# Peptides against a protein of PDB entry 4A54: the designs that were tried, part 23

Target 1, 94 residues: chain A of PDB entry 4A54
Amino acid sequence: MSVADFYGSNVEVLLNNDSKARGVITNFDSSNSILQLRLANDSTKSIVTKDIKDLRILPKNEIMPKNGTKSPSTNSTKLKSAETYSSKNKWSMD

## One batch from the design tools (peptide; made by RFdiffusion4, then SolubleMPNN)

Design b2_p13_2_s2 (from b2_p13_2, 9 letters changed)
Fold by OpenDDE base, seed 1:
Structure b2_p13_2_s2 (fold): chain B 94 residues (1-94), chain A 13 residues (1-13)
Amino acid sequence: as target 1 above (94 residues)
Amino acid sequence: DLTKKLIEALKKE
């Protein structure tokens, strides 16, 4: 199991300095041991894994701070089937 | 526990 399996998970991170960060896992740099979180204000926070004291995965039903990321309303843009106006230009040659 | 698995992944990579 890799960190990539958790991309898109909402997590709360407790740091060694007792500060907390909440965000969605967007990336992990294994070479530098840096976890990247997208925060509720759409900013990105980089966290060195050595500074992590504790971590929890937040359930989907916890009131994620409404990042007003409007779930892309799948506006089912009803692709109005382009009524192919078959303009039968019947060129009636008389 | 998924949280435990994530912590383990973060430590191994």
Scores: peptide ipSAE 0.569, ipTM 0.902, DockQ to the pose 0.781
Fold by OpenDDE base, seed 3:
Structure b2_p13_2_s2 (fold): chain B 94 residues (1-94), chain A 13 residues (1-13)
Amino acid sequence: as target 1 above (94 residues)
Amino acid sequence: DLTKKLIEALKKE
């Protein structure tokens, strides 16, 4: 099994400095032992394999932390129910 | 374990 078999997998990497990186495996440079991750902000992070302390594959259901696109505050504009005041047309008899 | 296989692949290449 090669690293290429894991391209597109979402992973969490713990580095030797106790920092964490999370992203999708996009490439591996075997000559230099460099793992490339695409991060949630669409930037790329290169990690030297020797700097990896631990790694886990994330389940597909763990949504990459979307950069806080502010959920459009659905301003629930309370559609004020236009109370159709039925103006009773008083039939003026003549 | 897929994680173990990935770690092994990273160390072998």
Scores: peptide ipSAE 0.568, ipTM 0.902, DockQ to the pose 0.696
Fold by OpenDDE base, seed 2:
Structure b2_p13_2_s2 (fold): chain B 94 residues (1-94), chain A 13 residues (1-13)
Amino acid sequence: as target 1 above (94 residues)
Amino acid sequence: DLTKKLIEALKKE
């Protein structure tokens, strides 16, 4: 299984500095070990894999960054701007 | 799980 099999998956990444990034996997540069995420604001974040402490795939029913399709009325927690979730969230690695 | 598979993929490439 390659990283490309996960393109379009919504993920939450915990970095070694305890910052968090959430976005859709759009690309992986294997030569440089760089994971690219599209964020809720349509910006791209590049993450060096060595800086990844933990990662989880978000369920499809969790608020995907609203690209304009009406995700059903589950509380669109506005994925506001890159909230570095500083919270000690229990990362479940599925 | 899929997360483990993704992590493994990220480490192998």
Scores: peptide ipSAE 0.571, ipTM 0.901, DockQ to the pose 0.765; fails the geometry check
Fold by OpenDDE base, seed 4:
Structure b2_p13_2_s2 (fold): chain B 94 residues (1-94), chain A 13 residues (1-13)
Amino acid sequence: as target 1 above (94 residues)
Amino acid sequence: DLTKKLIEALKKE
């Protein structure tokens, strides 16, 4: 089993400095030992694996970051697509 | 345990 099998999984990472990061696994660089997470604000955080103290996989029902990358089809728990609040700036061109 | 498998994958690659 490779890290790639977990792409799209939502995880919480506890770092050695006791900070926490939560996001979806988007990539892993095995050469540099860097795990990439997409955060709730759609930013990407790179984490060096040596800095990981602990890790947990979050259940699918927990708040996933909204960006619609196709979670690999594990069973149909409806990840509610985060409603893109399209702020219709009604630019009324009168 | 999937978490254990992920941790093992992160350490082996």
Scores: peptide ipSAE 0.563, ipTM 0.900, DockQ to the pose 0.807

Design b2_p13_2_s3 (from b2_p13_2, 8 letters changed)
Fold by OpenDDE base, seed 1:
Structure b2_p13_2_s3 (fold): chain B 94 residues (1-94), chain A 13 residues (1-13)
Amino acid sequence: as target 1 above (94 residues)
Amino acid sequence: DLTKKLKEALKKE
């Protein structure tokens, strides 16, 4: 398995300095050993893998503190197909 | 364990 198989997974990372980061895996630079996380504030955090003490994958049901960014309810605004009012103004010139 | 697999992937790449 590659790290790419885990893109989109929500993870908690414990760093060697005992700080924690939570985010979604967005990228991994294998050449530089850098893991990129998207944080709850939509910022990106780069973490060098050597600085990782431990990590865990968070279950999908773990209520991430909803920062109140309303997931845009994909209000499927049913784009009501604008009824092409074919106003055939047939100007019947009689 | 998916967490274990991720840890292994991070060490091999």
Scores: peptide ipSAE 0.643, ipTM 0.921, DockQ to the pose 0.772
Fold by OpenDDE base, seed 5:
Structure b2_p13_2_s3 (fold): chain B 94 residues (1-94), chain A 13 residues (1-13)
Amino acid sequence: as target 1 above (94 residues)
Amino acid sequence: DLTKKLKEALKKE
């Protein structure tokens, strides 16, 4: 099985410096042992395989960083706390 | 395991 068979797979890479990278495998340079990942921000990260401490393939159901999903600007719709106007309608029964 | 296969592929190339 070649690394090319895994192109398009989303992976988490743990580096020897204990940093982590997550991205889609886009390329592998076998001559230089360089794995290329596309990150969530559409940037590319090149990782030398010797610097990889561990890696895992992320399941497809793990929300790929949706490139183009505009994070719905959670407009914090300030849910105006409906001030329960406790209308104390004091119905004075006379 | 696909992860294992990927690790082996990365070592062979």
Scores: peptide ipSAE 0.646, ipTM 0.921, DockQ to the pose 0.720
Fold by OpenDDE base, seed 4:
Structure b2_p13_2_s3 (fold): chain B 94 residues (1-94), chain A 13 residues (1-13)
Amino acid sequence: as target 1 above (94 residues)
Amino acid sequence: DLTKKLKEALKKE
């Protein structure tokens, strides 16, 4: 299974500096080990894989960054701004 | 687990 199989997945990334990023996987540069995320504000964030401490795939019902692609009108829960969702969600490595 | 598979993919590429 390749990283490309996960394009379009919404992920939360925990970095080694304990900061978090949440976004949709849009690209992976295998040569440079760079994961690209589209954030809620439609900006892109490039993350070097060595800086990733942990990650999780978010369920589809969780607030996804609005892809400007017309995903069908399921309830546009307005992704409010990148609030550091300090949700106490237990990081499960399973 | 899909998260586990993604982590493995990121390490292999």
Scores: peptide ipSAE 0.636, ipTM 0.919, DockQ to the pose 0.757
Fold by OpenDDE base, seed 2:
Structure b2_p13_2_s3 (fold): chain B 94 residues (1-94), chain A 13 residues (1-13)
Amino acid sequence: as target 1 above (94 residues)
Amino acid sequence: DLTKKLKEALKKE
């Protein structure tokens, strides 16, 4: 299984600096070990894999970064910009 | 799980 098999998956990434990023996997540069995420604001974030402390795939029912499709989940938590989710979310290490 | 598989993929490439 390659990283490409996960393109389009929504992930939450915990970095070594305890910052979090959430986005859709759009690309992986194997030569440089760079994971590319599309964020909720349609910007792209490149993450070096060595800087990843942990990650999880978000279930489809979790508020995908609203690309325009009305996911019926009521709580339109405005994925405002850079919410560094500082919440001690129990990262289930899968 | 899928998360584990992704983590493994990220380490192998």
Scores: peptide ipSAE 0.641, ipTM 0.920, DockQ to the pose 0.772

Design b2_p13_2_s4 (from b2_p13_2, 6 letters changed)
Fold by OpenDDE base, seed 3:
Parts: structure tokens; C-alpha cells; sequence
Structure b2_p13_2_s4 (fold): chain B 94 residues (1-94), chain A 13 residues (1-13)
């Protein structure tokens, strides 16, 4: 089993300073012991493994906080029911 | 656990 087997995993990392980082594992530098995470804003964070206090793998169903794509406000354009006014054709007799 | 395996993998490299 290698670290590469976990590439693409979503993780929460607790650091020794009690800060947290959440992201997808994109790379590991074995020479420098640096874990690279892609964050929700598409930025990259590099973490030295010695600074990691704890690590949790997140289930696939935890939706990465989507940047609030404004749900398109479905402007419920109330389709005003076109009241078809039946204009009664007055039969003009002759 | 998978978490423990990942931790061990990170420590061994």
C-alpha cells in the first residue's frame, strides 16, 4: 500500500496548532514529507506531515462545500392564465 | 481502519 493509493481522497487534517484543513489529496512529496491538498476554492495547501496531529478520511457523500452557486432563483413567472375572453360574435342579421 | 493505514503510509515514506 502506497500513499498514492489515497490520491483523490477527501480528508480533514487536524494540525498540531489545532487548526483544521479540509481537501482532496493531490500529491505527496516523500523527500520532504509534504502532503498536498486541493481546497474547496481550488487553491493548494502544502502540509508538512510532522505537523499533522490527526487525519480523518471523509465519506464520498459529504458534498464539498460548493461555492454558493446561487441556485438560480426560479423566477416563478406566474404564467398569467391568458383568460381567453370568448368575444361573443354578435350575429348581425341582415 | 483506512485512516490508520493512511497515517502509517505517510509515516513510512
Amino acid sequence: as target 1 above (94 residues)
Amino acid sequence: SLTELLRKALEKE
Scores: peptide ipSAE 0.461, ipTM 0.860, DockQ to the pose 0.670
Fold by OpenDDE base, seed 5:
Structure b2_p13_2_s4 (fold): chain B 94 residues (1-94), chain A 13 residues (1-13)
Amino acid sequence: as target 1 above (94 residues)
Amino acid sequence: SLTELLRKALEKE
């Protein structure tokens, strides 16, 4: 079993400073003992393994950080609610 | 080691 077997796994890392990082394992530098995670915002975080207190593998069904598929910026064009000018056509029937 | 942490993580699943 190698660290490479876990590439693509979504993990939560608890650091010695009690901070947490969540991301997909993308690389491991064995020479420098650096774990690389891709975060939800598509940024990369490098973590020195000596700074890791605990690690858990997140189940596949947990919302993987949505690969920022560019949700098409649906320019929510503010559909200007066409104020239906209720033209009170006062049809005064005489 | 990272490998040991990963092994422990697998055991929790």
Scores: peptide ipSAE 0.497, ipTM 0.877, DockQ to the pose 0.127
Fold by OpenDDE base, seed 2:
Structure b2_p13_2_s4 (fold): chain B 94 residues (1-94), chain A 13 residues (1-13)
Amino acid sequence: as target 1 above (94 residues)
Amino acid sequence: SLTELLRKALEKE
């Protein structure tokens, strides 16, 4: 398991100074021990891992404040499942 | 370590 496995995860980071940051993990600099988060305003925050007290992964269903990027309404065109009525060929035996 | 924090975070879901 590597930090890279969590790229794209939305997390809340609690820092040693009791401040919190929320964002998506975009990068980790292993050489400098720096975690990079993309915040809701599309800015980037770099956090030194030694300053992290705790971290939680936010569930996907937590309404990220919708920055107005319209989730493309996938118009799920309800493919009307044409119920192919199996016309039972009533073979009229005359 | 960050890895340990992430591991612990996964255990809490």
Scores: peptide ipSAE 0.498, ipTM 0.877, DockQ to the pose 0.152
Fold by OpenDDE base, seed 1:
Structure b2_p13_2_s4 (fold): chain B 94 residues (1-94), chain A 13 residues (1-13)
Amino acid sequence: as target 1 above (94 residues)
Amino acid sequence: SLTELLRKALEKE
């Protein structure tokens, strides 16, 4: 189990000062012990892990801060079926 | 540790 397994999870972090932060885990700097959250306003918050008192994972159905995650319009790039032009190699046997 | 916090959080779901 690594912190990276939780990238993309929406979490609520309770800090030692009793403040709370909600956001999506985007990065963890293990060298500096810094957790990065993306907040509802698309800003980033860096939290020193030593300052974390408690953490909960928010269910997907909870009102994720509507980051207007523009659903990547899966531009259905209609993979134009490469019409395999069967180049009939006319093997002219003479 | 953060890992322990995350583990505990998963156990509560």
Scores: peptide ipSAE 0.499, ipTM 0.876, DockQ to the pose 0.157

Design b2_p13_3_s1 (from b2_p13_3, 7 letters changed)
Fold by OpenDDE base, seed 2:
Structure b2_p13_3_s1 (fold): chain B 94 residues (1-94), chain A 13 residues (1-13)
Amino acid sequence: as target 1 above (94 residues)
Amino acid sequence: DEKTKALKEALAS
């Protein structure tokens, strides 16, 4: 399988610096090993693969934190639940 | 899960 098979998937990425990014996979540059995520504000975050400590695909039925509240997970092209944060909270892998 | 595993493998290829 290729990374392109996962375009549109909502993912949570744990980086080596323990920060987290959440967004929809929109592109992958295989030559430079750069994963692109669309964030909740429709901006794009580029992540170098070597900086990824771990990641998981978020199920559509998973409740995601949003502005102090919880909302259903979505894989929409207009992701409203994507975020970038740094925390020491529990990390769970599916 | 299996889907996540497949993505990780794809990223590493």
Scores: peptide ipSAE 0.673, ipTM 0.929, DockQ to the pose 0.681; fails the geometry check
Fold by OpenDDE base, seed 3:
Structure b2_p13_3_s1 (fold): chain B 94 residues (1-94), chain A 13 residues (1-13)
Amino acid sequence: as target 1 above (94 residues)
Amino acid sequence: DEKTKALKEALAS
């Protein structure tokens, strides 16, 4: 298997300096041993493989928090429980 | 994770 088989995967990389990077694998330069990640802010980070202490592939459901897109505050509009006003129309027949 | 293992192997090749 080649690194190219993992393009598009979201990964967490632990570096030798104990810093972490999270991003999507977009490219790998095999000649220079450089892994390229697209970060949450759409910037690109290049990581030399020798600086990688550990890495893991993140499950697809972990949405990388896009920095700055205000998740639309789903204003939980409290669906006011429509109180079914049972108007008992007492039709008094005379 | 088997996929993670495979990626590590690919990076080391």
Scores: peptide ipSAE 0.678, ipTM 0.930, DockQ to the pose 0.740
Fold by OpenDDE base, seed 1:
Structure b2_p13_3_s1 (fold): chain B 94 residues (1-94), chain A 13 residues (1-13)
Amino acid sequence: as target 1 above (94 residues)
Amino acid sequence: DEKTKALKEALAS
């Protein structure tokens, strides 16, 4: 498998300096060994692979503590399929 | 987990 197979995965990265970063994998530069993460604030963080001490993939349902910006509630507006009630005008033949 | 292990391996390759 390639790193590209994991694009869109939410990961927690532990760095060699014991700091942690959490974000979604958006890109990987194999030539330079640079992993790119999109953070909760929509900023981008580039991490050199050699600086990674450990990492784990987070489950999809783990709500990252978004700082107070209202995650746009994907109100999946259930497109109520407008059932076009074809009112069959029953023409009463008198 | 297995998925995490696969990612680690991919990053090292």
Scores: peptide ipSAE 0.677, ipTM 0.930, DockQ to the pose 0.810
Fold by OpenDDE base, seed 4:
Structure b2_p13_3_s1 (fold): chain B 94 residues (1-94), chain A 13 residues (1-13)
Amino acid sequence: as target 1 above (94 residues)
Amino acid sequence: DEKTKALKEALAS
């Protein structure tokens, strides 16, 4: 299974500096180990995988802040989780 | 969950 199978998934990423990023997986550069997320404000954030401490895939209807530290900012935008997979990138587990 | 585990594995490979 490849990261591409998860394109369109909403994820919460915990970084090594304890900050968090939340967005939809739009791309993965395997050569450079860079995960790209579309954030709630439609901007794109690139994350080097070595900076990821932990992550989770969010439920489809879960609303998450765009970005934040351990204490989310009061002005943070929220992102509704939506698993939008192309037919090619659909993931199923046995 | 299982999907998260699979993604983590894919990122690590």
Scores: peptide ipSAE 0.663, ipTM 0.929, DockQ to the pose 0.648

Design b2_p13_3_s2 (from b2_p13_3, 6 letters changed)
Fold by OpenDDE base, seed 3:
Structure b2_p13_3_s2 (fold): chain B 94 residues (1-94), chain A 13 residues (1-13)
Amino acid sequence: as target 1 above (94 residues)
Amino acid sequence: DELTEQLKKALAE
């Protein structure tokens, strides 16, 4: 089994400096032992495998931090219903 | 997790 079999998996990586990274495995450079992760902000982080203290695959149901696409606040400009004041022009026919 | 252990093994090769 190769690392490529895990492309697209969401992982949590604990580094030797006790920092954590979460992302989707996008690439592995076997020649240089570099694991590439896509982070929640769509940036890419490269991690040297020797700097990994521990890792785990996250279950698919853990909500990938959705890039908060700000749902365009549909400024529902309440179109003020222009009350068409029907001014009944009283046509006085003489 | 078995899958995690398989990934760890693959990274160590």
Scores: peptide ipSAE 0.671, ipTM 0.928, DockQ to the pose 0.617
Fold by OpenDDE base, seed 2:
Structure b2_p13_3_s2 (fold): chain B 94 residues (1-94), chain A 13 residues (1-13)
Amino acid sequence: as target 1 above (94 residues)
Amino acid sequence: DELTEQLKKALAE
């Protein structure tokens, strides 16, 4: 499988500095090892893979960013904005 | 989950 098979997936990325980014995978530069995420505000965040401590694909039943992915539910649940945050606490990966 | 692990592998290639 290639990273391209996961384009459109909503992911949460834990960086080595313990910051987190959440967004939709839009591109991967294999030559430079750069993962590109689209955030809910349609901005793009580029992440060097060496800076990734961990990541997970967010399940479809979770609140997804409003942009870049479709809601799996027909419910009018407000989609969450993609976000970047820092936490010192351990978080669970699926 | 399995899909996450597959993505991790793909990123490492």
Scores: peptide ipSAE 0.654, ipTM 0.927, DockQ to the pose 0.726
Fold by OpenDDE base, seed 5:
Structure b2_p13_3_s2 (fold): chain B 94 residues (1-94), chain A 13 residues (1-13)
Amino acid sequence: as target 1 above (94 residues)
Amino acid sequence: DELTEQLKKALAE
């Protein structure tokens, strides 16, 4: 089995410096032992395999950090607190 | 998991 069989897999990589990287495997340079990950920000990170302390494949159902599609900043239209018009129903009892 | 171990092996080749 080759690393190429895992292209497109989402992985979490723990580096020897205790930093973590998460991304999709896009390439592997076997000659130089360099793993390439596409990160959530669409940047590419190259990791030398010797710097990898541990890694895991993330399950497909793990909510890929949705590229923050900037949910359109729903302008928090300040729902003006509907002033509960305390309609003092002055029930004038007759 | 098994798939992760396979990837680790592939990276070590």
Scores: peptide ipSAE 0.672, ipTM 0.928, DockQ to the pose 0.682
Fold by OpenDDE base, seed 4:
Structure b2_p13_3_s2 (fold): chain B 94 residues (1-94), chain A 13 residues (1-13)
Amino acid sequence: as target 1 above (94 residues)
Amino acid sequence: DELTEQLKKALAE
C-alpha cells in the first residue's frame, strides 16, 4: 500500500511543535518525504514527514462544519476551517 | 484505526 492510495483522504496532522493541520492529501513526494495537504481555504500546505508527530484519517461521516472545501470523496464533507492549532489539544486517535 | 496505521506505514517507507 502506498501513500497514493490515500489521496483524497481528509487527515489531521499533529506536528512536532504541537500544532495541527487538517486537509485533504493531494500529493506525496517520496524523494523529499513531503506530504501535501489542501486546506479548507484551498491553499496547499507542504509538511515534511520528519515534522509529523502523529496523524489520523478523519472519518467520512464526521459532521464537519461546512466551512471549507468539498472533500473529493463521494460524500461532500467540507473541511473544517484551516486553523493551525498551536494549543496542546488532546490528540485522540480513532 | 487500521487505515490510519496503513497510512503511517506508507509514509515511513
Scores: peptide ipSAE 0.650, ipTM 0.927, DockQ to the pose 0.763

Design b2_p13_3_s3 (from b2_p13_3, 6 letters changed)
Fold by OpenDDE base, seed 3:
Structure b2_p13_3_s3 (fold): chain B 94 residues (1-94), chain A 13 residues (1-13)
Amino acid sequence: as target 1 above (94 residues)
Amino acid sequence: DELTKKLKEALNE
């Protein structure tokens, strides 16, 4: 089985410096032993395999931390209930 | 996880 079989998998990588990286496997350079991850911010991180202490494949249900798209603050524009002013038709008698 | 094990093996090749 090759690393290419895992392209598109979401992984968490623990590095030797105890930092963590999370992303989707996009490429592997076998000649240089470099694993390429696409991060949540759409940037790319290259990791040398010798710097990997541990890794795991994340289940598909773990939503990549969406960059907090600010939920569009639904400005609840309080639709001011148009008070239908009942214009009292003044009956002009003649 | 078996898949993780396979990935680790593949990375060491």
Scores: peptide ipSAE 0.632, ipTM 0.916, DockQ to the pose 0.625
Fold by OpenDDE base, seed 1:
Structure b2_p13_3_s3 (fold): chain B 94 residues (1-94), chain A 13 residues (1-13)
Amino acid sequence: as target 1 above (94 residues)
Amino acid sequence: DELTKKLKEALNE
């Protein structure tokens, strides 16, 4: 399986310098061995895989402190069902 | 967990 299978997963990364990063996996550059995370503040962090000491996938149920980023209310634009006015072309044959 | 293990493996490929 590939790293792409884990896109959207929330992870905690422990780096070799003992710093930690938490974020959602958004991209992986296999050529350069760079893992990209989206952080809670919507910024991105690029991590070289060689600098990773350990990592774990966080369970979905862990209440990430929702920074109150208002989930964009998907305004369900009610696609008004275009009432197909069936113009009954009454071909009056006389 | 197993998923974490698989991710680690994928990162090392």
Scores: peptide ipSAE 0.632, ipTM 0.915, DockQ to the pose 0.799
Fold by OpenDDE base, seed 2:
Structure b2_p13_3_s3 (fold): chain B 94 residues (1-94), chain A 13 residues (1-13)
Amino acid sequence: as target 1 above (94 residues)
Amino acid sequence: DELTKKLKEALNE
């Protein structure tokens, strides 16, 4: 399975510096090992895979980035801005 | 989850 199979997936990435980024996978540069995320504000964040401590695909029941692929849900989940933060926050993996 | 696991694997290939 390739990273391309996950294009459009909404993910939360934990970086080695304990910051987090949340966005939709739009591209992966295998040559340079760079994962590209689209954030809710349509900005792009490029992450070098070596800087990734952990990541997860966001469950359907979690708030999705506004410009990300909305997970099928029976409930109208309010789309919110993609979140990035640098503090050590609660982290749960799927 | 299993999909997350597969993604992690794919990122390391």
Scores: peptide ipSAE 0.618, ipTM 0.914, DockQ to the pose 0.726; fails the geometry check
Fold by OpenDDE base, seed 4:
Structure b2_p13_3_s3 (fold): chain B 94 residues (1-94), chain A 13 residues (1-13)
Amino acid sequence: as target 1 above (94 residues)
Amino acid sequence: DELTKKLKEALNE
């Protein structure tokens, strides 16, 4: 399947510099290997795929506090808005 | 998870 099948998905991206970006996938430039995310403030962030250390698709019921670990999820829990942050906590991928 | 795996695969195509 193509990256386009994931447009609209909320993702958390771990970069090689250990920073994290979280946003909605809006575009992918396969020719230049650039993934575009929409951030919480409706701005866009372009990420070169080679700078991605790891990523995960966020479940709709996940609460991810800034600089924190995953919070407990309930049926009423919603995804947090797209953001960029650095975390010192251990991070696990799905 | 499976979807994340598929996305990673797609990013490498």
Scores: peptide ipSAE 0.637, ipTM 0.913, DockQ to the pose 0.710; fails the geometry check

Design b2_p13_3_s4 (from b2_p13_3, 5 letters changed)
Fold by OpenDDE base, seed 4:
Structure b2_p13_3_s4 (fold): chain B 94 residues (1-94), chain A 13 residues (1-13)
Amino acid sequence: as target 1 above (94 residues)
Amino acid sequence: DKLTEELKKALEE
């Protein structure tokens, strides 16, 4: 599973200095090992993964003070299950 | 939490 699968997730990061950051995962730079978070004030914070002591995913129902950051609508790509509507061609014989 | 563990794993790769 790639880090990209967690983009848009709300997380709490505990750093080695015991400081905490909360935000939405927006990007991960694998070459530099940098996790990018969008914070509640719409600013971005870059965190070196080596500085991360612990990380937890926040439940969707945890009322982060909705500052108007629209929860990125996880475009749940509703896999439209192609309901193959078997169009019963009722051949109406005229 | 399974998701947290998978994220930790992905961050270590």
Scores: peptide ipSAE 0.203, ipTM 0.769, DockQ to the pose 0.693
Fold by OpenDDE base, seed 1:
Structure b2_p13_3_s4 (fold): chain B 94 residues (1-94), chain A 13 residues (1-13)
Amino acid sequence: as target 1 above (94 residues)
Amino acid sequence: DKLTEELKKALEE
């Protein structure tokens, strides 16, 4: 399993100081051992993994307080395939 | 840190 498989997952992080953070995993820096979370207010929090006591993935059904952060609706922008109007201007010479 | 090592391992797989 790659850590990337957890990107976009809602997690609760319990820190060694007994503080808690909730957010979406957006990045992990393996070189610096830093986990990046997007919080409910759209801010980013960087957490040193050494400070993490426990991490749990929140079930999708858990009523996260709907702070109205619109889940980016993956507006599947239907790339309307530009119908190449092949205007075959058949210049009928008569 | 155990978690860091697990995360690093998971990134290498």
Scores: peptide ipSAE 0.175, ipTM 0.753, DockQ to the pose 0.211
Fold by OpenDDE base, seed 5:
Formats: C-alpha cells, sequence, structure tokens
Structure b2_p13_3_s4 (fold): chain B 94 residues (1-94), chain A 13 residues (1-13)
C-alpha cells in the first residue's frame, strides 16, 4: 500500500507542537518527507513528517466546512403537514 | 482505524 492510495482523503494531523491541521492529502514527497494538504480555503500546507505526532483519517461524511459555503443549515423545514382539513362540508341538500 | 495505521506505516517508510 502506497501513500498515493490515500490521496484525496480528508485527514486531521496533530503536530508535535500540539497544533492541528485538517485537509485533503494532495501529495507526499518521500525524498524530503513532506506531506502536502489542501486546506478548506484552497491553500496548501506542507508538513514535515517528523513534526507529525498523530494522524487520523476523517470519515467522508464530515463535510469540511468550506469557508464560504455556509453548510446549508438543514433547516429541517418542518414540512408542516398540510393538515388536509377535509372539511366535510356536508352540504345538506334540503 | 486500519487506514490510519497503514498511512502511519507508509509515512514512517
Amino acid sequence: as target 1 above (94 residues)
Amino acid sequence: DKLTEELKKALEE
């Protein structure tokens, strides 16, 4: 299994200084031991692997908040059940 | 997580 198999994966990296970075793996330079991440703002961050304390793969369902895309608040539009008031107007034919 | 462990292994190489 190569590092390339993880390209496109969303990851959280914990650094030795206890800082965190989140992004998508875009590249790994094995010669220089540099992991490249694309961040939510479309910038790139290069991390030296020796500075990595821990790394985890984030589940696909965690939509990285794109800075500009307001997570559509799933306004649960409470579909007010249109109470079909079946007004049975009994028109009494007299 | 298996994937995380494989990535860690690949980064140590």
Scores: peptide ipSAE 0.204, ipTM 0.772, DockQ to the pose 0.703
Fold by OpenDDE base, seed 2:
Structure b2_p13_3_s4 (fold): chain B 94 residues (1-94), chain A 13 residues (1-13)
Amino acid sequence: as target 1 above (94 residues)
Amino acid sequence: DKLTEELKKALEE
């Protein structure tokens, strides 16, 4: 499975400095290990993967930043809706 | 989340 399979996914990233970023994965630079997110304000944020402490995929029902960028209907690979994350650990990686 | 784990794995490769 490649990182490209996650393009268009809405994610929350926890950084090593305990800051958080939310956005849609738009690109990954494998040469430099940089994850690019589109933020709610349509700006882009580049994050070095070494600075990522944790990452979670946000369920589709969570209020995506209203920018109506239609999830490109990339082929419905049934990303099985992550089951209801039990409320226990906000950063639980299932 | 299996997807999150796969993403993390893919980011580490």
Scores: peptide ipSAE 0.221, ipTM 0.776, DockQ to the pose 0.556; fails the geometry check

